# Peptides against a protein of PDB entry 6NYY: the designs that were tried, part 4

Target 1, 212 residues: chain A of PDB entry 6NYY
Amino acid sequence: KHFEQAIERVIGGLEKKTQVLQPEEKKTVAYHEAGHAVAGWYLEHADPLLKVSIIPRGKGLGYAQYLPKEQYLYTKEQLLDRMCMTLGGRVSEEIFFGRITTGAQDDLRKVTQSAYAQIVQFGMNEKVGQISFDLPRQGDMVLEKPYSEATARLIDDEVRILINDAYKRTVALLTEKKADVEKVALLLLEKEVLDKNDMVELLGPRPFAEKS
Target 2, 212 residues: chain A of PDB entry 6NYY as posed
Amino acid sequence: KHFEQAIERVIGGLEKKTQVLQPEEKKTVAYHQAGHAVAGWYLEHADPLLKVSIIPRGKGLGYAQYLPKEQYLYTKEQLLDRMCMTLGGRVSEEIFFGRITTGAQDDLRKVTQSAYAQIVQFGMNEKVGQISFDLPRQGDMVLEKPYSEATARLIDDEVRILINDAYKRTVALLTEKKADVEKVALLLLEKEVLDKNDMVELLGPRPFAEKS

## One batch from the design tools (peptide; made by RFdiffusion4, then SolubleMPNN)

Design b1_p29_2_s3
Fold by OpenDDE base, seed 2:
Structure b1_p29_2_s3 (fold): chain B 212 residues (1-212), chain A 29 residues (1-29)
Amino acid sequence: as target 1 above (212 residues)
Amino acid sequence: MEQAKKLVEYLKQFEEEEKKKAEEEEKKE
């Protein structure tokens, strides 16, 4: 309890009881967070869900909290499933509302940054090869790219492929699990906060053994 | 930053195209 609350305060910030979401905004957030939650539930290499909330914290309208793994090394499969989980909110909004909100833009940026890191920093793409370039820090004037214009185009193409693959995978998953996303979203609208036990009650046990 | 913005725009277009395809498939039934 105290440790989970401490992690929740660090990751989610302090709950601001003063931000009243409009009913339609609350609905959008519930389906968005349900998309993240369900994607994380059914993706093998995703981090196990601890808590899902639609209670506004700081600048966020909702959050999904996962077990913090002190994992510094990720496989390509783990990074893909994390990308899919990050896309889960956006894909849920598309499936249920046929529109994407501005809240999903930050998730798409995170996915894009992850894809570039995989290809350029981690050498996880066979076409680009085992290269490791430092990505420009936010605000650094990229004076000289350490690679040719042809390599830059190849990187951009492979990044698009990786993101599109992650997106298609997420669409397929959440379309198959559409009823589960709706169950989670409806319960979020009622309880505002769900834990792992609520998810087990709704969806059954997570189909993957928790790596202890 | 600029490349990430271009990819975000590209992905938005891709999503709109996939939505249009799904709507066209539903109209054929």
Scores: peptide ipSAE 0.015, ipTM 0.426, DockQ to the pose 0.023
Fold by OpenDDE base, seed 4:
Structure b1_p29_2_s3 (fold): chain B 212 residues (1-212), chain A 29 residues (1-29)
Amino acid sequence: as target 1 above (212 residues)
Amino acid sequence: MEQAKKLVEYLKQFEEEEKKKAEEEEKKE
């Protein structure tokens, strides 16, 4: 309870109970959040679902909360599945509406940052090699890149490949699970908030054993 | 920032290409 509320405050901010979504906006958010939820459900290395909500909180119109693993070390597979889960909202909007909202742009930024971190900070790319450079924070003037322009181009290319792979994986998954995304979205429109039990009732048990 | 923008543009192009492929596959069924 207290930990969930703390996570809710950190991820969602203060619930704007007074912000009424228009019906079409509410529908878009429901399918967006359903895309995140279903991707997280069927990806082995994704964080397990805690809560999905279309209730506006802080600056967000909806949110999906996942159980944070107290994990200091991430595998490449875990990071990929997290990227796919982050793309799930965008891909759902594409599948169901053929359009992408501004919410999907923020997810794409997160995916981009994750991909750069994998390649540049964690050395998780064989072509780029075992490099570890601090990525400039937003607003820091990158005065000096710690790597050559040729390396920068290689990084950019490998980042694109990684994101494309994550995108393709997410498209394949949510296309296969399209009916499940719709079930979750429709239930979100009714209940506004779903928990893990709601997801089990809709989709069955998560196909991956909870790592105790 | 600029690299992230270029990547977003590239991803948009990629998404449009994958959408076209999916539409072409659906037309073949």
Scores: peptide ipSAE 0.017, ipTM 0.400, DockQ to the pose 0.023
Fold by OpenDDE base, seed 3:
Structure b1_p29_2_s3 (fold): chain B 212 residues (1-212), chain A 29 residues (1-29)
Amino acid sequence: as target 1 above (212 residues)
Amino acid sequence: MEQAKKLVEYLKQFEEEEKKKAEEEEKKE
């Protein structure tokens, strides 16, 4: 109990009990978080879901809490599934409401940053090649890019391809699992917080062995 | 930062195009 609450405070931030969501906002958040949760459930390399909540915490209106893996090295496949999980909220909003909220913009920014890091920092793209360049940090003088404008365009194109592949994969998954997303969202609206056991009761056991 | 914004816009356009295709396929059935 105390240890779980401490982890929950570190990962989820302090619950802002003062933020009352409007019913329509609460519904949007429930489907958004359900999208993350269901994507994470059915993606092999996604981090295991611990908790999903529509109770506002810190800067977010809801959250999905995952078991962090103490992993220092990631494969391309692992990074792709993480991108898909991150897109899950946005894709759920599109499927159910035909609109995207501002909450989904932060997820798209994270996906974009991950895609650039894979191509530019980790050399994970065969067309761009085995390059490892530091992306300029916020506030660093834009020093001359260590690559040509032609290479910059190629990087931008391959980043778009990677994000589109992650998006298509997420759309396919959450469309197939649309009924599961709705079940999770409806139960979130009722309980406000779901754990791994609630997910097992709704969806059955996660189809991937937990890597201990 | 500017590149990230352009990619966000591109993804929004892509989503709208895929939605239109799905709606056109449903109208043909």
Scores: peptide ipSAE 0.017, ipTM 0.423, DockQ to the pose 0.022
Fold by OpenDDE base, seed 5:
Structure b1_p29_2_s3 (fold): chain B 212 residues (1-212), chain A 29 residues (1-29)
Amino acid sequence: as target 1 above (212 residues)
Amino acid sequence: MEQAKKLVEYLKQFEEEEKKKAEEEEKKE
């Protein structure tokens, strides 16, 4: 629930006060959402988007609907591909516009939170070790860290490495699939909403068997 | 929260540097 809501908020992350997108903003959102959609399509362990929309709903300028997987357990590979999918919007904006919007900053924040959780809560880093600490909730002052300053530095370094690896993976993927991102973005500008069938028509069948 | 903000800022700087490198490589071809 909280992680899925975090992903939903990532994709919706271009909060505008006005529900009316200007043409240039609509274009930016279309390429941003196309980046998420294409990354999710070609990453085996990512949950592909079932619905891609550039229609502002509530606080988001675009939204993507995932299959609600009641998955409580994630592998390191699944978390990495989800990080890459989350970076897909930002990377698309960089590739096509050479600029990053405020929506892409919210994606990076969520990726950072995911990386920190993998290392500090889930013990998924061999260098840091099998440690599990409660991450401070948003607004909680961490009065005392349960680990040394040396461990804190190590955690910060390993978080940077993990995010950088996810970023490089996303850049490589969306650069290879640049034409596919553009096809999805252009169709989004026309239809405003895409479904799984639209994605199959544009990109072909997803190269991974549907996980039942 | 503060560490996460620092990491986000670091990553932004990294992305800007990687973008500049890519633009410089494209100009050399």
Scores: peptide ipSAE 0.016, ipTM 0.415, DockQ to the pose 0.026

